# Designs tried in a protein design run: peptides against a protein of PDB entry 6FRK. Part 60

Target 1, 411 residues: chain A of PDB entry 6FRK
Amino acid sequence: NEEVLNAMLKEVCTALLEADVNIKLVKQLRENVKSAIDLEEMASGLNKRKMIQHAVFKELVKLVDPGVKAWTPTKGKQNVIMFVGLQGSGKTTTCSKLAYYYQRKGWKTCLICADTFRAGAFDQLKQNATKARIPFYGSYTEMDPVIIASEGVEKFKNENFEIIIVDTSGRHKQEDSLFEEMLQVANAIQPDNIVYVMDASIGQACEAQAKAFKDKVDVASVIVTKLDGHAKGGGALSAVAATKSPIIFIGTGEHIDDFEPFKTQPFISKLLGMGDIEGLIDKVNELKLDDNEALIEKLKHGQFTLRDMYEQFQNIMKMGPFSQILGMIPGFGTDFMSKGNEQESMARLKKLMTIMDSMNDQELDSTDGAKVFSKQPGRIQRVARGSGVSTRDVQELLTQYTKFAQMVKKM

## One batch from the design tools (peptide; made by RFdiffusion4, then SolubleMPNN)

Design b1_p12_4_s3 (from b1_p12_4, 8 letters changed)
Fold by OpenDDE base, seed 3:
Structure b1_p12_4_s3 (fold): chain B 411 residues (1-411), chain A 12 residues (1-12)
Amino acid sequence: as target 1 above (411 residues)
Amino acid sequence: DSELELLNKLLA
């Protein structure tokens, strides 16, 4: 039993390291999982794999919870939010996304560009702010970020803005000059919240970067960006561990709407390749797609057919950036996305739909579609011939459907 | 508690 536990924990530890989880956190998680698993309960014929997966998930949830309540803005007050982070972290884009999020919630929101280092920073902020109809402040002539930030905050306080977002300069590397500039801006404007923006794609460098910011500036919140790419998000655990601050939002793409409140459970589920059904439901609701209410009601009742999966694929095909939405479907996440661009992911989705187009209504509308095919293997051969694919491709589709349907039945 | 129970069911 202990040898089996050690072998399975080695596999999980390897997968977490490949997901950019810091080696110290992986070691600590391994020790905590070993301490949480009763070897006597493992002997009683319980599914050893499920027990280990549950223990791993529980310890990952603890690693992403700093035990500190996230800062929230107060309605009718002037809330100053300062953004800090490296150049290329997505900081400027994230300022615009957060401003747009609060504006859509009925907050009087504005943006300040205190990035004097990057050529065209103010033009980029102005373009994004104008497109979203968000008031903005900045200068083409003032080079001191402290002056720009102070004047902009004073202006928008006098105009009774509720959310005042300040974008600061980034650097390509950790530089003492960057950290001194950030501290001077923070001291001048006295922000109610300091948000560290981190790129998830920097992998094992996440801990060292997040620590360097926290050691110099009172980071109180984290936003993780570029979770649409090859980044599995393991760096987010390193950011929480280093900053001791909650993740408040995630950036999931380049569009202004590719921004969502952070949810612990969906994020860890996605990190483990289990999918994010809640995030899929929320995203489908936000898009107000036709038949959305009927689909959500079926999901709440634990009913999921091959037709319901086909309809979800049609909805996904109406929704832009396909990569993110496929990553929310159980069994389509990491391996389906990591091997291809958005066009290849779409081609794979279309292939799966073409396989389902060769199914009959009895197969599509069955509440146990996989069992219909397992009882009559000749159906797999018929569908394979009708769609021009291998019997293996049909079995892989049915395996993905079964994983999703099992998750829906457990909701 | 309810999310943890749902998770226990998902991982079970």
Scores: peptide ipSAE 0.008, ipTM 0.342, DockQ to the pose 0.020; fails the geometry check
Fold by OpenDDE base, seed 1:
Order: C-alpha cells, then structure tokens, then sequence
Structure b1_p12_4_s3 (fold): chain B 411 residues (1-411), chain A 12 residues (1-12)
C-alpha cells in the first residue's frame, strides 16, 4: 500500500513540477497528503487512486487559500485600487480588464496612469480605456507619479467614481527605486486595496518576485495573468504562498473579456489536468446557443454520451478561441494545448469528430460508450477503419470520453 | 543546490 501511495505521489509531484509549482510547495503538499491519507481506510478496498486524488485536490485548495478574506469594493463608496507589478506582467492591460469588469457590473469606474517611467504608458492606457469607454486620467508633462496619482484620485473622488484604478510604473528588475516610488504613491493616495499583478509564465520565479513585492509594499490581492493554454498556473500557488494574499482575478488571454473572478475549484481542477466543466458550462450558457439547455440538463443529471461530446465539440468550434475552451475540457489538458496553435487544436477536434462520425447510434447514444467498445473490441477496429485512423486514436478518444463522463457523474 | 537536491528527491 505504501509503495502504491509513493508511486502515485511521485506522478502527482512530477505533474505539479511540470505545472510550475514551486518545489517547496510540492514537498509540503506531498507531506500533507501522506499525513491526510489514512492507510487503514486505503486497505478497506476503496479506490486508492480516487482517495489520493481527493487528498491532493484538498491540499492544493489549501495552498491557494491564504486564510484571508479577499477585499471587495463597497457600492456607493469611493474605492481606490492601486496596481503594482513588474514590467511585462500584464499590469496595464489588467487595470483595463478590471475596470471593464466593474463597469459591466454597473460600477462607475475610472483609470489613472501613474506610469511616468515607460514611454507611451499613458497612450496605451488611454487607448485601452477609450475602447472600453472607461474614463481615464494621466499626464504627458508631469513626471512625478505621486502628483499624477494624487490629482487623478482627487479628480475622480470629486466626480463620485466608485472604482478608481491606479496603474503604477513597473521595472524589469526588482529595484529599490521602484519600491520607494510605489510606497510614495501608496502613502499619497491611501488605496483601499493594493493588487499585485503576476505573470504566470515566469514559472519558478513567481515566488521570489511575489515575495520581493510583499516585503516592500502591503499587497492585499493578487491577479495572475497569462493563464492562456500554455501557462499551467503553478506560479499562482507561489504568489499566494509568498504574498499571503488571495487571488481575486485571472487573466486568460489578450482580449478585455479574457478576465474572470478567481474560482478555486475550477483552477485546481485545471491545474491537475481535470479540466473546468463548470467554466465550460458557464461559457456555453453565455453563448445562448439554443441546444445548450438540453445539454446542460443532461450534464446536471450525470448523463454524458459520445453524441453529447460531439455536440460540445461543435459548440467549441463555434466559439472561436479554441485554446481557452480546450483547456476547460477534461482530457484536453496540457498535452493538447502545449502542441500547436489554434489551428492545430481545431484540426485535432475535427479529427475526433471524424472518428465519432464513423460510430453508430448505439455507440454514440450509450451512457457508457467506452464500455460498449471495451465489450466488443471489433467496434474499435471498425471505427478506426471507417475514419481512416489508428485503433490507438479511437482508444484515446474513448479515454477522453471516459474522463469527461466520470466528471459529469460527479457534478 | 538544495532545491536541485530536493527536486531529485521528489522525482526519485
């Protein structure tokens, strides 16, 4: 039993390290999982794999929870939100995304550019703000970020804005001058929340960067950016561990709408390569596709067929940004996303649909399609021949279907 | 060094 536990924990630790989870956090998780698993309960014939997966999931949820309640803006009050982070972290873009998020929720929102260091920072913010119809403030002539931030905050307070977002300067390196400037700005404007913006793509460097910011500035919230199909998000755990601050939002792309409130369960599910079925359902609902209600009702009843999977692939093909959507589908995890552009991901979906086009109605409409094929292996060979693919390709499809159907049964 | 050694112990 201990050998099986150690082998499975090794696989999980490898997958977490490949997901850019900090080595110290992976060690802590391994120790916590070992301590949380009752070896006597594992002897009782329970599915050892499910028990270990559940223990791993539970301990990852704890690593993402700093034990501190996230700051939330108060309606009808003036809420000053200061953004801090390195240059290239996506800070300026994230300011616009957050402003747009609150504006869509009916908040009177504005943006202040207090980045005097980067040439064109104000033009970039102005461009993003104008596209989103968000009021903005900044200067082309004032070089002191404290003056700009103070004047902008005062202006928008006097105009009764509810959400006042202040974008600050970044640097390429952790420089004492940057932190001094951030402290001077923070002291002048007295922000209700300081948001650290972190790029998920920096991997193992996330801990050191997040710690350096927290040691100098009172970071109260974290936003993780560039959680596109390639970023496994392990750096987010490092940010929480270092800052002791909750992740409040994630950036999932380049568009202003590629921004969502942080959800712990979907994030950990995605990190483990389990996908995000809840987020997929939410996104499918946002598209108002007429056939979605019938699919959602089947999913709620834990029923999932190969035909239902085919219909989901058709819907995904209609949604356009395949990278984000594929990463939400169980079994389309990191391996599907790590290799190729949006066109390759679309070609892979089309290949899977072509395999399903060679299935019969009995195979497509079975609530246990994988079992239909496992009982009669000749079906796999028929489908493989009919679709011009290998028997392995059909088995991989059935494995993906089985993973998905098992998740739907848990919803 | 210590992190690499820890990595090797986790992957061993």
Amino acid sequence: as target 1 above (411 residues)
Amino acid sequence: DSELELLNKLLA
Scores: peptide ipSAE 0.022, ipTM 0.571, DockQ to the pose 0.009
Fold by OpenDDE base, seed 4:
Structure b1_p12_4_s3 (fold): chain B 411 residues (1-411), chain A 12 residues (1-12)
Amino acid sequence: as target 1 above (411 residues)
Amino acid sequence: DSELELLNKLLA
């Protein structure tokens, strides 16, 4: 039993390290999982794998919980939100995304550009804000970010704005001068929330960067960016651990609407490669696609056919930002998107649909579609010939279907 | 050094 536990924990630890989870956190998780698993219950014939997976999931949920409640803006009040983070973290884009998020919820929202270091920072913010119809403030002549931030905050307070977002200078290096500037800005504007924006793609550097910010400024919230299927999100755990601050939002692409409130359960499910079926359901419901209720009900009952997968692919193709939606489907996130741009991913999805177009109703409507093909391998050859693809391509599709169907049955 | 040792211990 201990050997089996150790082997499974080794696989999990490897997967978490490959997901850019900090090595210290992986160690802590391993120790916590070992302590949480009763070896006697494992001996009683319970599905050892399910028990270990549940223990791992539970401990990952704890790693993203800082034990502090996230700050939330108060309706009808003036809420000043200061953004901090390195250049290239997506900070400026995230300011616009957050502003747009609150604006869409009926908050009177504005943006302030207090980045005097980067040439064209104000033009970029102005461009983003104008596209989103968000009021903005900045200067082309003032070089002191404290003055710009103070004047902008005062202006928008006087105009009764509810959400006042201040973007600060992001530098390429953690320089003491940057932290002093951030402290001066924070002292001048007295923000209700300081948001650290972190790029998830920096991997093991997430902990050191997040810690360096927390040690210098009173970070109260974290936003993780670049969760668009390239970053496995392990850096998010490092950010929470280092800042002791909750993740409040995630950036899931480059578009202004590629931004969502952080949800622990879906995030951990995605991190483990289990997909985000809840987020998919939410996104599908937001799109008001007529046939969604029947599919959602089947998924809740652990039923998933090749036809249901085909319908999901049709829905995905109807849904915008293709990268996000694929990353919500179990078994499509990492391996499917890692190799191509959005156009290549769409072409690959169309290829999978073309393979399924060569399947018969018995194959498509079987609750065990993979077993239908495994019992009669001649079906694979028929479908391959009918769709003009290799037998390997059909087997890859069936493997993806099997992974998804197994996940749906485990929910 | 300590991280590499820890990595080796996790992957061993």
Scores: peptide ipSAE 0.031, ipTM 0.650, DockQ to the pose 0.009
Fold by OpenDDE base, seed 5:
Structure b1_p12_4_s3 (fold): chain B 411 residues (1-411), chain A 12 residues (1-12)
Amino acid sequence: as target 1 above (411 residues)
Amino acid sequence: DSELELLNKLLA
């Protein structure tokens, strides 16, 4: 029993390290999971895998929860939100995404560019803000970010803006002068919230960077960017641990709409390679598709057919922001998105649907479609010929289906 | 050194 536990924990630790989770956090998680698992209950014939998965999931939930309530803006007040983070973190883009998010919710939002260090920072912010129809402030001539931030905040307070977002300078390297400038800006404008923006792709460096920002300014919120289908979310755990601040939003792509409120359960499920079935269900429900209830009920019962997969692909194709939805489907996140733009991903879905169009009702409606094909390999050859694809392409589809169906059975 | 040792202990 202990050997089985240690082997499974080794697999989980490896997966978490491969997801750029900080080595110290992985160690702590391993120790906490070992302490939380009753070895006697494991001996009694309970599903050892489910117990370990549940224990791991529970400990990851604790690592993402700093135990601090996220700051929320007050309606009818002037809420000043200061953004901090390294250059290339997606900070400037995230300022625009957050402003647009609140604007779509009926908040009076504005943007201030207090990045005087980067040439063209104000032009970039102005372009993004103009495209989103968000009011903005900045200077082409003023070099002191404190002056720009103070004047911009005063202007927008006087105009009764409810959400005032201040973008600050970022550098490629951690420099003392950058941190002093951020502190001076923070002291001058007295923000209601300081948001640390981090790139999920920076891996093990997340902890040290997040800590350096928290040690200089009162970071109260974290936004994680570049959480597309390939981004290793492990750095997010490091940011929460270092800042002791909640993740409030995630950036999931380059579009201004590629921005969503952080949800703990979907994030951890994705981090563990379990997909975001809850987020998929939520998105399916948002589409108000007539068959949504029947599909959700099948998913709750751990039933998933190739037909259900086909219907999901049809729904995904209707949703538009295809990259986000594929990244929610188990087994489609990493390998399917790695090589292609959104158009290539859509072409791949269309190819998969064309393969399924050559399947019969017995194959499509089987609760174990992959087993139907494995028992009668001649079916693979028939479907391959019918759809004009290789037998390998059909096997790859069945492998993806099997991964998804196994995850649905674990819900 | 300490992180590499810790990594080796986690992967052992």
Scores: peptide ipSAE 0.029, ipTM 0.680, DockQ to the pose 0.009

Design b1_p12_4_s4 (from b1_p12_4, 7 letters changed)
Fold by OpenDDE base, seed 3:
Structure b1_p12_4_s4 (fold): chain B 411 residues (1-411), chain A 12 residues (1-12)
Amino acid sequence: as target 1 above (411 residues)
Amino acid sequence: DSLEELLNKLLL
C-alpha cells in the first residue's frame, strides 16, 4: 500500500513540476499529502485515486492562500493603485483591464502612464484608455516617471477620481535601476495598493522574479497574466509563496474583457485539469443573461428543447473566446485551447445554430424535438434544404440534442 | 463528443 501511494505521489509530483510548480512547493505538498492520507482509510476499499486527488487539491488550495486579506478599494475615496512588473508581463494591458473592470462596476476610474522607458508606452495606454472611454494622464516631454506619476495622481485626486491606476516602467531583466525607479515612484505617490503583474508563461522563473520584486517593493497584490496560453499557471503558486500576497485577478487573453477576479478553487481545478465549473457559472452570471433563471427552472423540471439548446449556444457565443470556455471544461486538454480549434469549434456552433434557424417553432419548442423529426422524416429534409446542409448533419444535431435532453432528465 | 461533454458541463 505505501509503495502504491509513493508511485501515485511521484506521478502527481511530476505533473505539478511540468505545470511549472516550484520544486520546493512540490516537495512540501508531497509531505503534507502523505501526512494527510490515512493508510488505514486507504485500506478500507475507498478509491485511492480520489483520496489522493482530494488531498492534493486541498494542499494546493492552501498554497494559493497567503493568509492575507486582499486589499479592496473604498467607495467615495481616492484609491491609488500602482502597477509593477517586467516588460512583456502584460502590465500595461492589465492596467487597462483593471480600469475597465472598475469603470463597469460604476467607479470613477483613471489611468496614468509613468512608463518613460518604453517608446510608445503612452500611445499604447492612450489607445487602450480611449477605446474603453477611460480618462488618462501622461507626458510626451517629461522623462521623469516620478514627476508624471505625482502630477497625474494630484490631478485625478483634485477631480475626485475613486480609482487611480499608475502604470510604471518595465525592464526586460531584473535591474537595480528598475527597482530604484519603482521605489521613487511609490514614495512620491504613496499608493494604497502595489500590484505585481506576472506572466504565467515564464515557468520556473516565477519564484525568482516574484521574490526579487517583493524584496524591493511592498507588493500587496498579484495579477497573473497569459493563463490562456500553454502555461498551466503553476507559477502562480510560486508568486503567492514568494510575495506572501493574494492573487486578486487573472488575465485570460488579449481582449479587455479577458480579465476576471481570482477564485482559488476554480484556479486549482483548472491547474489539475479538472475544469472550472464555478468560474463558468460565475461568467454566465456576470453576463446578466436574464434568460438563465427561466432556463434553470426548465432544467429543474427535466425540460430541454431545441430552442433551449439554441439559447445555450448564443450564451456560449456571448461568453467570448471559445478557447477560454473550453479551458474551463474538464477533459478538454490544452490542445483544444489552440487558436485553430477555437475557430473550428465556433464554426461548428454557428453551423448548428444555422440548422436550428431553419426549424419552425413547433420543432424548436417541443420537449421531444427528436421524436417530432423521427415521426415526420420530411421535416429533416426541409431543415437540411433550408440550412444548406446534409440530412446527416441534421440527424447528428438531433442525436446531440437527444443526449442532452436525456442528461437533463437525469438531473 | 467534445461538444457533448462541453454542454453537459455548462448545464451542471
Scores: peptide ipSAE 0.008, ipTM 0.460, DockQ to the pose 0.055; fails the geometry check
Fold by OpenDDE base, seed 4:
Structure b1_p12_4_s4 (fold): chain B 411 residues (1-411), chain A 12 residues (1-12)
Amino acid sequence: as target 1 above (411 residues)
Amino acid sequence: DSLEELLNKLLL
């Protein structure tokens, strides 16, 4: 049993290292998982894999919890949010995303460009802010970021802005001059929150980078960017560990809407390749679809039927415009569903439901619906005739269902 | 296929 545990933990540790999780954190997780697993309970014939997976999941959840409550802006107050991070971290884009997020929630938001180091920083911020209809401040002539930040903060305070976001200079390297500038800006504007923006794609460098910022400025929040890329997000754990600060948001693409509040459970599920079923469940729960709890329980048990898939398609159809649903799915940018693609996608969903309407209860309620059809190919022909579709369309549906049922069985 | 990607994201 201990050898099997050690082998499985070695695979998990390898996968976490390949997910850019810091070697020290992986080592600590391995020790914590070993200590949390009762070897006697594993001897009793419980699904050893599920126990290890659950223990790993719990320990990863602890690694993203800094034990401190995330700062939240106070409604009706002037909240100054200073952004810090290296050039290429997505800091400037993230400032605009955060401003837009709060603006959409009915906060009076503004942006200040205190990046005097990068030529065209103010033009870039102005372009992004103008597209989003966010008020902005900056200078083409002032070279002192302290002056720009102070004047901009004062201006927007006087105009009763609730969210005042200050973008600072990002350099390619950790330079003492950058940290001194950041400290001077922070001292001048006295931010209510300092947000460190980190690129998830920097891998093992996340710890050292995050630590260097935390050692110089009072980082209170982390935003992780480029989680739409090849970065599995393991660097986020390193950022939390180094900064002792919560991740508050994640950037999931290039669009201004590719920005979401950080949720621990979905993030860890995605990191483990378990799927973002919990993030979807949370989004679906935010939509107050009453029947979600029973489905969540079935999914947690690794049960997924064609009926459960049908109910999900009904729920998707109830969620309204498919563009909103896709905008809720990580890495479907708003461009993916032009109005033409929305109607086509809804027509495809409706076609799949029509195919399932021609299935019987034995086919719909089977925990292995694909195997029911594979054992009796005449069922495919019956369903195809009943729904007015090709046998290929039914096979494509069953192939999709099989992919789903396999993912749910891995949970 | 936009639906397959949607479905994969719904179940990933």
Scores: peptide ipSAE 0.006, ipTM 0.428, DockQ to the pose 0.050; fails the geometry check
Fold by OpenDDE base, seed 1:
Structure b1_p12_4_s4 (fold): chain B 411 residues (1-411), chain A 12 residues (1-12)
Amino acid sequence: as target 1 above (411 residues)
Amino acid sequence: DSLEELLNKLLL
């Protein structure tokens, strides 16, 4: 039993390391999982794999929870939010995304550019703010970020803004002069929240970067960016561990709407390649598609057909940023996203739909579509010929459907 | 609470 546990934990630890989870956190998780698993309960004939998966999930949830309540803005007050982070972290883009998020929620929101180090920083912020119709402040002539930040915060406080976001200078290197400037800005404007922006794509470097910021600046919140591509999100665990601060939002792409509140449980489910069914349901509900209630009700009853999957693919094709939505579908995990850009992901969905267009109503409407094909292998060959694909492509579709339908049956 | 239960069901 201990050998089987150690073998399974080795596979999980390997997968977490491949997901850019810091090696120290993976070791700690392995020890915590071993201490949480009662070896006597593993003898009772319970599915050892499920127990280990549950214990791993529970310990990952604890690694994302800093035990500190996230700061939230107060309605009708002036809330000053200072952004800090390295150049290329997506900090400036994230300032605009957060401003737009609060503006859409009916907050009086503005942006301040206190980045005097980067040429064109103010033009970039101005361009993003203007596109989103967000009020902005900055200077082309003032070189002191403390003056710009102070004047901008005073101006927007006097104009009764509720959300005042201050973007600061990002550098390529952790330089003492950057941290001194950030401290001077923070002391001058007295922010209600300091947000550290971290790029998830830097992988194992997330711990060292996040620690260097926390050791110099009173980081109270984290935003993780670039969770749309190859970034498996393991760096987010390192950011929480180093900063002892909650993740409040995630950036999931380049568009201004590619920004969402951080949800611990969906994030860990996605990190484990389990998908995010709740986030899929939430996105489906946000789109107010007429057929959503009937689909959600079928999902709640554990019913899922190949037709229901086809309708989901049609809905995904209406939603735009396909990479994000595919990564929420169980069985379309990191391997589906890692293989191509958004256009390639859309081409793959269209290919899957074309395969399903060659299925009959008995195959599409079966509560166990994969079993219909397994009982009569000639159906796979018919569908493959009808859609112009290999029998392997049809088997891969049925494998994806089976993974999804198994998850829906567990809901 | 409902999500944790749903995820616990999905994981179990």
Scores: peptide ipSAE 0.000, ipTM 0.276, DockQ to the pose 0.021
Fold by OpenDDE base, seed 5:
Structure b1_p12_4_s4 (fold): chain B 411 residues (1-411), chain A 12 residues (1-12)
Amino acid sequence: as target 1 above (411 residues)
Amino acid sequence: DSLEELLNKLLL
């Protein structure tokens, strides 16, 4: 039993390291999981795999919880939010995403560009802010970021803005002068929250970078970006450990709407390659797809038809950027998340839907659609001819549906 | 046995 536990823990540890989880955290997790598993309970015939998975999941949830309540803005007050992070972390884009998020929630929101180091920083912020109809401040002539930040914060406080977001120059670990400038800005504006923006794609460097920012300024929140890429987000655990600060939001793409509140359970599920079903359900519910409650209820009863699959594909296509939605679906390999594959992914869904458009109501509404086709192979040939595809393409769709329906029956 | 493993097998 201990050998089987050690083998399963080795596989989990390998998968976590491949997800960019820091080697120290993986070692600690392995020890905590071993201490939490009663070997006598494992002998009693309980599902050893489910027990290990649950113990691993529970320990990962603890690693992403800093034990500190996330800062939240106060309605009717002027809340100053300072952004800090590396150049290329997506910081400036994330400022616009956060401003747009609060604006959509009915907050009076504005943006300040205090990045004087990067040529065109103010033009980029101005373009993003103008596109989103967000008020902005910055200078083409003032070179001191402390002056720009102070003047911009004062202006927007006097105009009774509720959310005042300050973008700073992107820094590198070797640029001590730029870290002192960041501290001078923080001291001048006295922000209610300092947000560290981290790129998930930097892997094992996340701990050392997050620590360097926390050692200079009082980082109270983390935002993780580029979770739409090949990065599984394991570096986020290192950022939480180093900053002792909660993740408050995640960036899941390039669009201004590609931004969501952080949820622990969905994130850990995705990190384990389980996917993000709660985030998918929440995003579907935010879209007011009323038809999805009826689907979730059918799924809870172990009922799933080819029509229910078709409706779910329609819902996925309505949710917007397809790369995000696919990245919330487990086992859609990281290769589907590459920018080039959004059109291919949409073309693949459209092909599957076109095959289903050639099915009849008896085939679509059957609780065992695959058995209907297996009993009468002439149906596969009819559907293949109707949709202009091979009989193999129809068999592949039915194989996918069968795998799906078998899982719904186990829910 | 989450809707997760489900959507995976559908789209793979």
Scores: peptide ipSAE 0.006, ipTM 0.362, DockQ to the pose 0.104; fails the geometry check

